# Ledger of designs, part 3: peptides against a protein of PDB entry 2C5K

Target 1, 91 residues: chain A of PDB entry 2C5K
Amino acid sequence: EDPFQQVVKDTKEQLNRINNYITRHNTAGDDDQEEEIQDILKDVEETIVDLDRSIIVMKRDENEDVSGREAQVKNIKQQLDALKLRFDRRI

## One batch from the design tools (peptide; made by RFdiffusion4, then SolubleMPNN)

Design b1_p8_5_s3 (from b1_p8_5, 3 letters changed)
Fold by OpenDDE base, seed 1:
Structure b1_p8_5_s3 (fold): chain B 91 residues (1-91), chain A 8 residues (1-8)
Amino acid sequence: as target 1 above (91 residues)
Amino acid sequence: MLKKFVEK
């Protein structure tokens, strides 16, 4: 079991749950769930920083190809950016 | 550990 892949999976699943919520709630609300989403989006940003740091550590091992992991982190960053854009542009 | 979002 690879802890990096588990974090990637959990992060993508979380972003997908929020994306489904935004699809159902296309207007900004002032409820506890909107605040919870903002907190989770911040936690995802911190998680991405931790994933990038983990890749820097793995690059010290000359036997590890990190290119696949770099591509996964890039994909999560793109998913987060798209989600933030949808979240922030709600009227 | 990410908090799991649950729609209410």
Scores: peptide ipSAE 0.342, ipTM 0.874, DockQ to the pose 0.851
Fold by OpenDDE base, seed 2:
Structure b1_p8_5_s3 (fold): chain B 91 residues (1-91), chain A 8 residues (1-8)
Amino acid sequence: as target 1 above (91 residues)
Amino acid sequence: MLKKFVEK
């Protein structure tokens, strides 16, 4: 299995789980679940940086067509940004 | 490796 595709899949699944939680919990809580969400959102940001770096290496060293991978990372960034806006706007 | 979120 392609480890890049596995990371993309796992990242999207995490963002979907958090998005489902926020849908059920439209008010900010001060519980361990809210802290866990903040930690995971930070881990997703770091994962996106690593994915972008991997694409740069593939373009430079492997001469691979990365257009599909760039589109996948762009989609994850958009999903993360939308989720952050939902998370931060809770009362 | 991302920590898996599990709602309680």
Scores: peptide ipSAE 0.343, ipTM 0.874, DockQ to the pose 0.853
Fold by OpenDDE base, seed 5:
Structure b1_p8_5_s3 (fold): chain B 91 residues (1-91), chain A 8 residues (1-8)
Amino acid sequence: as target 1 above (91 residues)
Amino acid sequence: MLKKFVEK
């Protein structure tokens, strides 16, 4: 499997796991899992930066069509932003 | 590698 596609897949699966937790926990808790979610959301942000850098390198060095990969990263960014908004709206 | 969330 392409390492880029594996990272995209793993990132989307992780965001889905957190989204499922938030569905069951509509109020903010003071538990260790709330802090763990914040840490993972930060790790996802870093992963997106790494994916964008990978696309820049492919576009520069390989002169490949990266439009499909750019669309995938855009989709992950949208999923992250929606999840952050949902997470932060909990009282 | 992303840390996997595991609900307790």
Scores: peptide ipSAE 0.341, ipTM 0.873, DockQ to the pose 0.846
Fold by OpenDDE base, seed 3:
Parts: sequence; structure tokens; C-alpha cells
Structure b1_p8_5_s3 (fold): chain B 91 residues (1-91), chain A 8 residues (1-8)
Amino acid sequence: as target 1 above (91 residues)
Amino acid sequence: MLKKFVEK
């Protein structure tokens, strides 16, 4: 399997798990699960930076059409931003 | 590798 696609898949699965938690826990808590979510959201941000860097390298070194990969990273960024907004707006 | 979130 393409390592890029595996990272994309794993990242989306993490965001979906957190989204399911937020759906069940519509109030902010101060438990270890809330802290774990913050840590994972940060790790997702770092993963997105690594994916963007990977695309830059592919575009420079392989001269490949990266438009599909750029669209996938854009979609993950949008999913992350929407999830952060839901997480932060809980009372 | 992202840590797998597990709801308790």
C-alpha cells in the first residue's frame, strides 16, 4: 500500500474517532480523554505538515502530478478545522 | 504513527 495513502487513511480514522467522542460528549470535560484529544489534534497538525513536505519533495524531485495528493491534504485540513471548531465550542 | 483514540 502507498505509505502516503496509509497516513491519510489513519489520520481520517483518528479524526472520525474524536468526532464520535464529541458527539457522545457534547460538554467539555477535564478528564484524561479531553487531554488525549488535544494531544491527538496536535499530532494530526504535525502529520499534515509532514504530508505537505512530502508533496513538495515529490513535486520537486519526481516532477509528478501531485494534484490528487494536494486535494487529499486539503480535505484533511478541512476535517481537522471542522473538528477543532466542534471541540472548542463545547460548554 | 498517530496514537489510536479509544473511548472509555
Scores: peptide ipSAE 0.342, ipTM 0.874, DockQ to the pose 0.848

Design b1_p8_6_s1 (from b1_p8_6, 4 letters changed)
Fold by OpenDDE base, seed 5:
Structure b1_p8_6_s1 (fold): chain B 91 residues (1-91), chain A 8 residues (1-8)
Amino acid sequence: as target 1 above (91 residues)
Amino acid sequence: MKLKKFVP
């Protein structure tokens, strides 16, 4: 299994879990679950940096098309930004 | 590359 594709999959699944939680919890809480969500959003940001670094290394091999991987990372960034906006707009 | 698991 490609470790890049596994990390992309795990990241998307994690963002979907948080998005489903926010849908059930439309008010901001001051509980351990809200702190855990913030921690995971940071872990996702760091994971995106690692994925981008992986693509830069792969681009040094002129025989590999990275365009598909760049599109996947762009999609995760968009999903993260949309989720942050939903999280931060809760009262 | 590791991601923390959400546990509600």
Scores: peptide ipSAE 0.065, ipTM 0.743, DockQ to the pose 0.820
Fold by OpenDDE base, seed 3:
Structure b1_p8_6_s1 (fold): chain B 91 residues (1-91), chain A 8 residues (1-8)
Amino acid sequence: as target 1 above (91 residues)
Amino acid sequence: MKLKKFVP
């Protein structure tokens, strides 16, 4: 298994879990789940930084075509940004 | 159900 693809998959699955939670909890709560979601969103941001760093290393050291991986990271960033916007707009 | 924290 490609470790990069596994991290991409796990990140997308986690964002989907949060998105499903927000669908069920359309009001902002002050509960342990809201705090846990903020923590997970932060962990996803850090994971995206590590994915970008891995692409920089591959592009520099391996001369591999990274265009597919760059597109995957871009898609995760877009999914994160859309989810943050949905999370923050809850009343 | 509590969400599991993501760990890469």
Scores: peptide ipSAE 0.058, ipTM 0.740, DockQ to the pose 0.255
Fold by OpenDDE base, seed 4:
Structure b1_p8_6_s1 (fold): chain B 91 residues (1-91), chain A 8 residues (1-8)
Amino acid sequence: as target 1 above (91 residues)
Amino acid sequence: MKLKKFVP
């Protein structure tokens, strides 16, 4: 597996773990786990920026077909946005 | 790129 695919996989696994946590914890807590979730969501946002930058570099410097990578990053963005919406709807 | 491991 290439480093890009490994990061995509790790990012999706984190989002899935948080989504599973929210399924068990439908009320917002004021605990260290809620802060950790917010930190991980921020780390995912930063990771998406780095993935997008890597695609820009590949398009410019290597002239590689990045269409598959663009679709993967789009899917992660959609998963993050759906998870944020679910997280923010907790009372 | 390094994500923390969330383990609930």
Scores: peptide ipSAE 0.068, ipTM 0.752, DockQ to the pose 0.874
Fold by OpenDDE base, seed 1:
Structure b1_p8_6_s1 (fold): chain B 91 residues (1-91), chain A 8 residues (1-8)
Amino acid sequence: as target 1 above (91 residues)
Amino acid sequence: MKLKKFVP
């Protein structure tokens, strides 16, 4: 199994879990779950940086589908940005 | 929850 694809999958699954939580909790709570969500969102940001760095390394090897991986990272960035906007706009 | 970091 490709370690890049595993990290992409795990990242998307975590963003989906947070999105499902926000759907159930449309008001901002002052609970341990809100702090855990902020920590996970930060971990996702760091993971995206690591994925982008991996693509720069892979661009040196002409044998890999870099364009497919760039599209996957772009999709995760869009999912993160939409989720942050939804999280921060809760009253 | 902990994300596995991908290190290239």
Scores: peptide ipSAE 0.044, ipTM 0.670, DockQ to the pose 0.141

Design b1_p8_6_s2 (from b1_p8_6, 3 letters changed)
Fold by OpenDDE base, seed 4:
Structure b1_p8_6_s2 (fold): chain B 91 residues (1-91), chain A 8 residues (1-8)
Amino acid sequence: as target 1 above (91 residues)
Amino acid sequence: MKLKKFVE
């Protein structure tokens, strides 16, 4: 597995874990886990920026077909946005 | 890149 696919996989697995936690904790808590979720969502945002940068570099320097990688990053962005909307709708 | 592991 290439380093890009490993990061994509790890990011999706992390978002799935948070989504499973929200399923069990459908009310906003004021606990260390809510802060940890916010920290991880921020780390995922930074990871998406780094993935997008890596695609820009591959397009510029390697002239590789990145269409598959662009679709994967788009899918992670959609998963993050859906998770944020679910997280923020908790009372 | 290193993601923090969430512990459920």
Scores: peptide ipSAE 0.065, ipTM 0.736, DockQ to the pose 0.900
Fold by OpenDDE base, seed 5:
Structure b1_p8_6_s2 (fold): chain B 91 residues (1-91), chain A 8 residues (1-8)
Amino acid sequence: as target 1 above (91 residues)
Amino acid sequence: MKLKKFVE
């Protein structure tokens, strides 16, 4: 299995789990899970930086068509931004 | 690359 595709998959699955949690918890609670979600969103941001760096390396060193991988990372960024907006709108 | 596990 391609390690890049595995990380993309795991990142999307994690964002989907948080999105499902927010669906069940539409109000911001003083729950320890709220801090855990913020931590995971930060880990997703770091993972996106690592994915972007991996694409830069592949484009430089292997001269491969990275357009498909760039589109996947763009899709994860959009999913993260939508989820952050949903998380922050809870009252 | 290791994401934290969200516990539901």
Scores: peptide ipSAE 0.064, ipTM 0.732, DockQ to the pose 0.861
Fold by OpenDDE base, seed 1:
Structure b1_p8_6_s2 (fold): chain B 91 residues (1-91), chain A 8 residues (1-8)
Amino acid sequence: as target 1 above (91 residues)
Amino acid sequence: MKLKKFVE
């Protein structure tokens, strides 16, 4: 199993769960779940930084095509940005 | 890293 692909998968699944929650909860709540979502979004940001750092390390190995991994991280960044925008625009 | 699991 590739640990990078596992982290990518887990991150996407987590963002999808939050996106499903926002679909059910279109109004901002002042509940412990809203704080938990903010904490998870921060953990996703930190995870993206760690994924980008891992790609920099892999780019030092001349035998590894990192272009696929860069595209995956770009896709997660886009998913996070879309989710943040949806989370912050709740009335 | 293990992401905290959101409870749905």
Scores: peptide ipSAE 0.064, ipTM 0.734, DockQ to the pose 0.808
Fold by OpenDDE base, seed 2:
Structure b1_p8_6_s2 (fold): chain B 91 residues (1-91), chain A 8 residues (1-8)
Amino acid sequence: as target 1 above (91 residues)
Amino acid sequence: MKLKKFVE
């Protein structure tokens, strides 16, 4: 299995789990779960940086078509940004 | 990379 595709999949699944949790828990009332969500959102941000770096290396060193990978990372960034907006709007 | 598992 391509390690890049596995990381993309795992990242999207993690964001989906948090998004489902926020849908069930639309109030910021559980401090332990809030901290855990914030930690995971940070881990996703770091993962996106590493995915972008991997694409830069592939484009420079391997002359591979990275357009598909760039589109996947863009989709994860959009999913993260949408999730942050939902997270921050909870009362 | 290992993402932390969210506990639901």
Scores: peptide ipSAE 0.064, ipTM 0.734, DockQ to the pose 0.856

Design b1_p8_6_s3 (from b1_p8_6, 3 letters changed)
Fold by OpenDDE base, seed 5:
Structure b1_p8_6_s3 (fold): chain B 91 residues (1-91), chain A 8 residues (1-8)
Amino acid sequence: as target 1 above (91 residues)
Amino acid sequence: MKLKEFVE
């Protein structure tokens, strides 16, 4: 299995879980889970940085077509940004 | 990536 594709998959699944939680919890609560969500969103941001770095290395060292991987990372960034906006709009 | 076990 390609470890890049596994990380992409795991990241998308985690963002989907948080998105499902926000659907059930449309108001910001003083729940310990709200802090945990912020932590996970930060871990996803770090993971995206690592994915971008991996693409830079592949493009430099292997001279492979990375356009597909760049599109996948762009899609995760868009999913993260949409989720952050949804999370922050809760009252 | 450390998958934290998010309890839903």
Scores: peptide ipSAE 0.051, ipTM 0.701, DockQ to the pose 0.708
Fold by OpenDDE base, seed 2:
Structure b1_p8_6_s3 (fold): chain B 91 residues (1-91), chain A 8 residues (1-8)
Amino acid sequence: as target 1 above (91 residues)
Amino acid sequence: MKLKEFVE
C-alpha cells in the first residue's frame, strides 16, 4: 500500500471521528475530551506539513505527477479548517 | 501519524 495514501486515509478518518463527536457534544463541557481533540488537531496539522514536504520532494527528485496528491492534501486542509471552525464555535 | 484512541 502507498504510505502517502495510508496517511491521508488515517488523517481523514481521525477528522471524521472528531467531527462526529462535536456533533454529539456541541457544548465545551468535558475538559479531558477538549484537550484530546486539541492534541489530535495539532497532530493533524503536523501531518499536513509532512505531506506537503513529501510532495515538494516528489516534485523535485522523482519528477512525478503530484497533482493528485496536492488535491488530496488540499482536501484534508479544508476538512481540518471546517472542523476547527466547528470546534471553536461550541458554547 | 500514530492514530490516538479517541474516546467517542
Scores: peptide ipSAE 0.052, ipTM 0.704, DockQ to the pose 0.687
Fold by OpenDDE base, seed 4:
Structure b1_p8_6_s3 (fold): chain B 91 residues (1-91), chain A 8 residues (1-8)
Amino acid sequence: as target 1 above (91 residues)
Amino acid sequence: MKLKEFVE
């Protein structure tokens, strides 16, 4: 597996873990886990920026077909946005 | 990415 696919996989797995937690914890808690979720969501946002930058570099420097990688990053962005909406709708 | 083991 290439380093890009590994990061994509790890990011999706982390978002799935948080989504499973929110399923079990449908009320906003004021606990260390809520802060940890916010930290992880921020780390995922930073990771998406790094993935987008890597695609820009591949397009510019390697002239590779990145259409598949762009679709994967788009899918992670959609998963993150859906998870944020689910997280923020908790009372 | 820092993969933290998020404890569910």
Scores: peptide ipSAE 0.053, ipTM 0.709, DockQ to the pose 0.703
Fold by OpenDDE base, seed 3:
Structure b1_p8_6_s3 (fold): chain B 91 residues (1-91), chain A 8 residues (1-8)
Amino acid sequence: as target 1 above (91 residues)
Amino acid sequence: MKLKEFVE
């Protein structure tokens, strides 16, 4: 299995879990789960930076699949931004 | 990234 695709899948699954939690918890809690969500969102940001760096390396080798990988990372960034906006808008 | 078991 391509390690890039595995990281993309794992990242999307984690964002989906947080999105399901926010759907059940529409009010901001002052609990350990809110802190854990912030930590996971930070880990996702770091993972996106690593994916972007991986694409920069792959672009040096003229890989035709680079455009597809860039689109996948863009999609994860959009999913993260939408999730942060839902998280921060809870009252 | 390591997938954390997030308790929903």
Scores: peptide ipSAE 0.053, ipTM 0.709, DockQ to the pose 0.607

Design b1_p8_6_s4 (from b1_p8_6, 5 letters changed)
Fold by OpenDDE base, seed 1:
Structure b1_p8_6_s4 (fold): chain B 91 residues (1-91), chain A 8 residues (1-8)
Amino acid sequence: as target 1 above (91 residues)
Amino acid sequence: MKLKKFIP
């Protein structure tokens, strides 16, 4: 198993769960789940930084599909940005 | 890093 692909998968699954929660809870709650979502969004940001750092290391090995991994990280960044915008715009 | 599992 590629540990990079596992982290990408886990990150996408978390963003999808939060997106489904926001769809069910379109008003900002003042509950423990809102704090947990904020914590996870921060953990996703840190994970993206670690994924980007891993790509810099992989760029030293000419045998790896770095372009595919860069596209995956770009997709996660776009998902995170869209999710943050939905989370922050709840009234 | 292990993301905390969000349980909805």
Scores: peptide ipSAE 0.076, ipTM 0.760, DockQ to the pose 0.888
Fold by OpenDDE base, seed 5:
Structure b1_p8_6_s4 (fold): chain B 91 residues (1-91), chain A 8 residues (1-8)
Amino acid sequence: as target 1 above (91 residues)
Amino acid sequence: MKLKKFIP
């Protein structure tokens, strides 16, 4: 399997897990899981930076069509932003 | 569960 596609998949699965947690926990609590979710969201941000860097390298060094990979990273960014907004709006 | 760091 392509390592890029594996990281994209793993990132989407983590965001889906957090989205499912927020569905069950629609009130912000002093739960240790709230801090763990913030840490995972930060790890997702760092992973997106690494994915963007990998696309820059592929576009420069391999001269491949990266448009499909750029669209995948854009979709993850949109999923992250929607999830952050959902997480932060909990009372 | 840690995301696998992609190191390019």
Scores: peptide ipSAE 0.043, ipTM 0.678, DockQ to the pose 0.123
Fold by OpenDDE base, seed 2:
Structure b1_p8_6_s4 (fold): chain B 91 residues (1-91), chain A 8 residues (1-8)
Amino acid sequence: as target 1 above (91 residues)
Amino acid sequence: MKLKKFIP
């Protein structure tokens, strides 16, 4: 499997798990789970930076069509931003 | 990269 596609898949699966948790836990009240979610959201942000860097390297060094990969990273960024907005709006 | 697995 392409390591890029595996990282994209794993990232989306994590964001989906957190999104499902927030749907069940619409109140901020479990400090241990809140910290774990914040840690994973940070790990997702770092992963997106590394995915973007990989695309820059591919554009420069491999001259490959990266348009598909750019669209995938854009979709993950949108999913992350939507999830952060749901996370932060909990009472 | 190994994302930490969220366990709900």
Scores: peptide ipSAE 0.076, ipTM 0.760, DockQ to the pose 0.904
Fold by OpenDDE base, seed 3:
Structure b1_p8_6_s4 (fold): chain B 91 residues (1-91), chain A 8 residues (1-8)
Amino acid sequence: as target 1 above (91 residues)
Amino acid sequence: MKLKKFIP
């Protein structure tokens, strides 16, 4: 499997797991799971930076059409932003 | 319910 597609898949799966947790826990808790979610959201932000860097390298060094990969990273960014907004709106 | 930790 393409390592880029594997990271994209794993990132989306992790965001879906957090989204499913928030659906079950619609109030903000002061528990170890809220801190773990914040840590995972940071790990996802860092992973998106690494995906963007990989696209820059592919454009420069391989001269490949990366438009599909750029669209995938854009979709993950939108999923992350929607999830953060849902997480932060809990009372 | 424990979250599955993200593994990059």
Scores: peptide ipSAE 0.070, ipTM 0.765, DockQ to the pose 0.253

Design b1_p8_7_s2 (from b1_p8_7 with E4K H6V)
Fold by OpenDDE base, seed 3:
Structure b1_p8_7_s2 (fold): chain B 91 residues (1-91), chain A 8 residues (1-8)
Amino acid sequence: as target 1 above (91 residues)
Amino acid sequence: SLKKFVEK
């Protein structure tokens, strides 16, 4: 049980779900699900901020090696950016 | 706190 890893996992799963939705809906819509996706993407951004803050605390207070966690957050940021680009480029 | 997306 690792809360940090659970958040990372849940975030990646959400991004994957949205990515799959975009695959099935390559045309931008104006329905509740499109709005929900926008809200979730914003939530993911806030989640990443929280993950970064947790890493800062670990480096400062616990002096733990956080290189692995930093790499995980970097990966999520890249996944989010790629998804946002795909989402926004839909006609 | 992450809102869960469920495709309809």
Scores: peptide ipSAE 0.354, ipTM 0.876, DockQ to the pose 0.855
Fold by OpenDDE base, seed 5:
Structure b1_p8_7_s2 (fold): chain B 91 residues (1-91), chain A 8 residues (1-8)
Amino acid sequence: as target 1 above (91 residues)
Amino acid sequence: SLKKFVEK
């Protein structure tokens, strides 16, 4: 098992869970679920930082092609940004 | 590690 791929998978699944919640809760609430989502989004941001740092380390290996991993992280960033926009736009 | 979101 590749721990990098596992983190990517877990992160995307987490964002999907939140996206589904927002779909069902299009009106912003003020309960512990809303606060938990805010906390998780911050955790995802920190996870992305860790993934980027991991790629920097891998790039130090002359035999490593990290293009695929960079594309995966970019995709997660785009998914996060879209989700944050949906979350913040709720009335 | 990420905490798994579970809707209450």
Scores: peptide ipSAE 0.355, ipTM 0.876, DockQ to the pose 0.840
Fold by OpenDDE base, seed 2:
Structure b1_p8_7_s2 (fold): chain B 91 residues (1-91), chain A 8 residues (1-8)
Amino acid sequence: as target 1 above (91 residues)
Amino acid sequence: SLKKFVEK
Protein backbone atom coordinates (compact mmCIF):
# COMPACT_ATOMS: atom_id res chain seq x y z
CA GLU B 1 0.00 0.00 0.00
CA ASP B 2 1.19 3.49 -0.92
CA PRO B 3 0.64 5.82 2.03
CA PHE B 4 0.48 8.82 -0.31
CA GLN B 5 -2.38 7.30 -2.25
CA GLN B 6 -4.15 6.31 0.93
CA VAL B 7 -4.02 9.89 2.21
CA VAL B 8 -5.31 11.16 -1.12
CA LYS B 9 -8.15 8.66 -1.05
CA ASP B 10 -9.12 9.41 2.54
CA THR B 11 -9.03 13.15 1.89
CA LYS B 12 -11.26 12.93 -1.14
CA GLU B 13 -13.72 10.70 0.67
CA GLN B 14 -13.89 13.16 3.53
CA LEU B 15 -14.56 16.05 1.18
CA ASN B 16 -17.28 14.02 -0.50
CA ARG B 17 -18.97 13.36 2.83
CA ILE B 18 -18.98 17.06 3.60
CA ASN B 19 -20.23 17.87 0.13
CA ASN B 20 -23.14 15.51 0.67
CA TYR B 21 -23.91 17.22 3.95
CA ILE B 22 -23.94 20.65 2.31
CA THR B 23 -26.27 19.32 -0.35
CA ARG B 24 -28.76 18.32 2.34
CA HIS B 25 -28.11 21.42 4.44
CA ASN B 26 -28.07 24.38 2.11
CA THR B 27 -28.67 26.82 4.94
CA ALA B 28 -25.95 27.54 7.44
CA GLY B 29 -26.77 26.65 11.01
CA ASP B 30 -25.28 26.80 14.45
CA ASP B 31 -25.18 23.04 14.62
CA ASP B 32 -22.27 21.20 16.18
CA GLN B 33 -21.78 19.52 12.84
CA GLU B 34 -21.15 22.88 11.19
CA GLU B 35 -18.24 23.46 13.52
CA GLU B 36 -17.01 19.93 12.94
CA ILE B 37 -16.99 20.58 9.19
CA GLN B 38 -14.97 23.75 9.72
CA ASP B 39 -12.43 21.78 11.70
CA ILE B 40 -12.23 19.05 9.08
CA LEU B 41 -11.71 21.58 6.29
CA LYS B 42 -8.76 22.98 8.21
CA ASP B 43 -7.41 19.47 8.65
CA VAL B 44 -7.70 18.94 4.91
CA GLU B 45 -5.75 22.13 4.29
CA GLU B 46 -2.97 20.89 6.53
CA THR B 47 -3.05 17.52 4.81
CA ILE B 48 -2.59 19.21 1.45
CA VAL B 49 0.42 21.07 2.80
CA ASP B 50 1.90 17.77 3.92
CA LEU B 51 1.24 16.19 0.54
CA ASP B 52 2.95 19.08 -1.22
CA ARG B 53 5.95 18.78 1.06
CA SER B 54 6.19 15.09 0.37
CA ILE B 55 6.27 15.80 -3.34
CA ILE B 56 9.08 18.30 -2.88
CA VAL B 57 11.06 15.67 -1.01
CA MET B 58 10.42 13.09 -3.71
CA LYS B 59 11.67 15.49 -6.37
CA ARG B 60 14.79 16.38 -4.43
CA ASP B 61 15.82 13.24 -2.63
CA GLU B 62 14.31 10.36 -4.60
CA ASN B 63 14.36 11.95 -8.06
CA GLU B 64 11.02 10.33 -8.85
CA ASP B 65 8.52 11.34 -11.48
CA VAL B 66 5.96 13.22 -9.41
CA SER B 67 3.76 14.58 -12.18
CA GLY B 68 0.97 12.16 -11.34
CA ARG B 69 1.09 12.98 -7.67
CA GLU B 70 1.14 16.70 -8.41
CA ALA B 71 -1.98 16.27 -10.49
CA GLN B 72 -3.68 14.41 -7.66
CA VAL B 73 -2.88 17.13 -5.16
CA LYS B 74 -4.08 19.77 -7.59
CA ASN B 75 -7.34 17.89 -7.92
CA ILE B 76 -7.79 17.78 -4.16
CA LYS B 77 -7.11 21.51 -3.91
CA GLN B 78 -9.75 22.17 -6.53
CA GLN B 79 -12.21 19.94 -4.71
CA LEU B 80 -11.50 21.73 -1.45
CA ASP B 81 -11.89 25.17 -3.00
CA ALA B 82 -15.19 24.24 -4.58
CA LEU B 83 -16.43 22.85 -1.29
CA LYS B 84 -15.37 25.95 0.62
CA LEU B 85 -17.26 28.08 -1.85
CA ARG B 86 -20.42 26.06 -1.33
CA PHE B 87 -19.99 25.99 2.42
CA ASP B 88 -19.27 29.69 2.90
CA ARG B 89 -21.97 30.97 0.55
CA ARG B 90 -24.79 29.36 2.49
CA ILE B 91 -27.15 31.79 4.17
CA SER A 1 -5.10 11.57 10.53
CA LEU A 2 -8.42 12.93 9.35
CA LYS A 3 -11.46 12.89 11.55
CA LYS A 4 -14.20 10.94 9.82
CA PHE A 5 -17.33 12.98 9.35
CA VAL A 6 -20.60 11.21 10.04
CA GLU A 7 -23.81 13.07 9.47
CA LYS A 8 -26.25 12.78 12.36
Scores: peptide ipSAE 0.357, ipTM 0.877, DockQ to the pose 0.864
Fold by OpenDDE base, seed 4:
Structure b1_p8_7_s2 (fold): chain B 91 residues (1-91), chain A 8 residues (1-8)
Amino acid sequence: as target 1 above (91 residues)
Amino acid sequence: SLKKFVEK
């Protein structure tokens, strides 16, 4: 598995772990884990930026077909947005 | 590199 796919996999797994946490904690807390989740979500956002940058470089410097990778990043963005919505809707 | 979330 290439580094891009590994990052995609790790990112999705992180989002899934947080989603599972939210499932078991449907009320917003004020503990270290809530803050950790916020930090991880920001890290995911930065990771997505890096993935997008890598795709830009592939298109520009390598002229590779990046359609599949673009779709994967789009999917991660959608997963992140859905998770953020779920996380923020908690009272 | 992402820090792995571990639920307590």
Scores: peptide ipSAE 0.358, ipTM 0.877, DockQ to the pose 0.852

Design b1_p8_8_s2 (from b1_p8_8, 6 letters changed)
Fold by OpenDDE base, seed 5:
Structure b1_p8_8_s2 (fold): chain B 91 residues (1-91), chain A 8 residues (1-8)
Amino acid sequence: as target 1 above (91 residues)
Amino acid sequence: MKLKPFVP
């Protein structure tokens, strides 16, 4: 599998795990899982930066159609933003 | 259940 697709897959799976956790834990806690979620969300943000950089390089150096990859990154960004909103709204 | 750690 393409390393880009593997990173996309892993990122989406992690966001899904967090989303499932928030669904089961709609009240904010002060536990190790809350801290872990914050750390993972930051890791996802950095991963998105790396994915965007890789697309820029592919456009420049390979002259390939990257529209599919751009759509995948856009989808991850949308999932992340929605998840952050859910996470931050918990009381 | 603990979350699986994310590894970038």
Scores: peptide ipSAE 0.173, ipTM 0.814, DockQ to the pose 0.254
Fold by OpenDDE base, seed 4:
Structure b1_p8_8_s2 (fold): chain B 91 residues (1-91), chain A 8 residues (1-8)
Amino acid sequence: as target 1 above (91 residues)
Amino acid sequence: MKLKPFVP
């Protein structure tokens, strides 16, 4: 996989790890893991921004077809949003 | 782009 695909993969895997943790911990805790999850979700948001920027650069500078990459980033955004909703619904 | 793996 190219660097873009590797980042996409790593991001999705990270979100999956958090999702699995939430599955096992459906009650919000006041622990280091909750803070770490919040930090990672922020890192994912920043990663998505970087992915979007890379697509813009590819369109502008490389004139590549980025439709597939745009769809992948859209999917990650949807996964992040779904995870945030699940995370925030915990009491 | 780097993400630290979450390992609880």
Scores: peptide ipSAE 0.232, ipTM 0.830, DockQ to the pose 0.823
Fold by OpenDDE base, seed 2:
Order: sequence, then structure tokens, then C-alpha cells
Structure b1_p8_8_s2 (fold): chain B 91 residues (1-91), chain A 8 residues (1-8)
Amino acid sequence: as target 1 above (91 residues)
Amino acid sequence: MKLKPFVP
């Protein structure tokens, strides 16, 4: 199993879980859950940074085709941005 | 890397 793909999968699953929660909780009212979501979103941001760094290393050191991996990271960034927008607009 | 699972 490719560790990169596992990280991508896990990240997307977390974002999906949060998105499902926000769908059921359109108002900010549970401070504990809101804080946990914020923490996870921050962890996702850090994970994306690490994924990007891994791609840079692969381009330089292994000279492999990373276009597929770049597309996957781009997709995660888009998913994160969309989720953050939904999360932040809740009152 | 393992993210902490969201557990509502």
C-alpha cells in the first residue's frame, strides 16, 4: 500500500465526516465539537503541507511523474477550502 | 500520518 495514497484517503475521509456534521449542524452551538473541528481542519492543513513537500522531493530526487499526486493534493485543497467556507459561515 | 478521527 502506498503511504501517500493512504494519507490522501484518510484526509478526504476526515473532511467528509466534518462536512456531514456541518450538514446536520448548520449553527455553531456546541463549543467542544466546534473546537475539535477547527483542530482537525488545522491538522488537515499541516497534512497538505507535508504532501506538497513530498511531491517536491519526488520531483527532485526520483524524477517520477507526479502529475497524478499533484492533482490529488489539489483536490484535497479544494475540498478543504469548500469545507472551511461552510464552517466559517455558520452562526 | 494519521489524523485523529472526528468523533461527534
Scores: peptide ipSAE 0.228, ipTM 0.828, DockQ to the pose 0.906
Fold by OpenDDE base, seed 3:
Parts: sequence; C-alpha cells; structure tokens
Structure b1_p8_8_s2 (fold): chain B 91 residues (1-91), chain A 8 residues (1-8)
Amino acid sequence: as target 1 above (91 residues)
Amino acid sequence: MKLKPFVP
C-alpha cells in the first residue's frame, strides 16, 4: 500500500477500535477514556484534513485521477460522523 | 484498558 492508503487504513482501524469500545461501554462514565476518545477523534479529523489537502495537490500539480481517493476520504468522513453521533448519544 | 493514541 502507498502512504495514502496506509493512512486511510490506520484511520479506519482506529475508528473501528473506538466503535468497538463504545459498544462495550455504552455509558459515559470513565472520564479518562472519554477524554482519550475525544483526542483520538480530533486526531482523525486533522488526518482527514491532511488527506483532503493531499488530494487537492494531486489534482492541481499531478493531474492524477483522484476519484478513488476522494471516495475513500468520503467513506472515512461518514464513518467519523456516525461514530461521533454514537459517542455523543451515550448516557 | 486505555485506548492506544491514534498516530497516522
């Protein structure tokens, strides 16, 4: 896998880990873990920004077909949004 | 267990 694909993969895996954790911990009662999850979600947001920027550069400077990469980033954004919603709805 | 910090 190229570096872009590796970042995509790592991001999705981390989101899946958090999702699995939330499944086992449906109550927001562990402040340390809650803070850590928030920090990770922020890191994921920043990673998505960097992925988007890389696509912009590829479209501008390299004129490469980025449709596949755009679809991957879109999928990660959807996964992040769904996870945030699930995280925030915990009691 | 504490989650591993995300590192891209």
Scores: peptide ipSAE 0.172, ipTM 0.812, DockQ to the pose 0.255

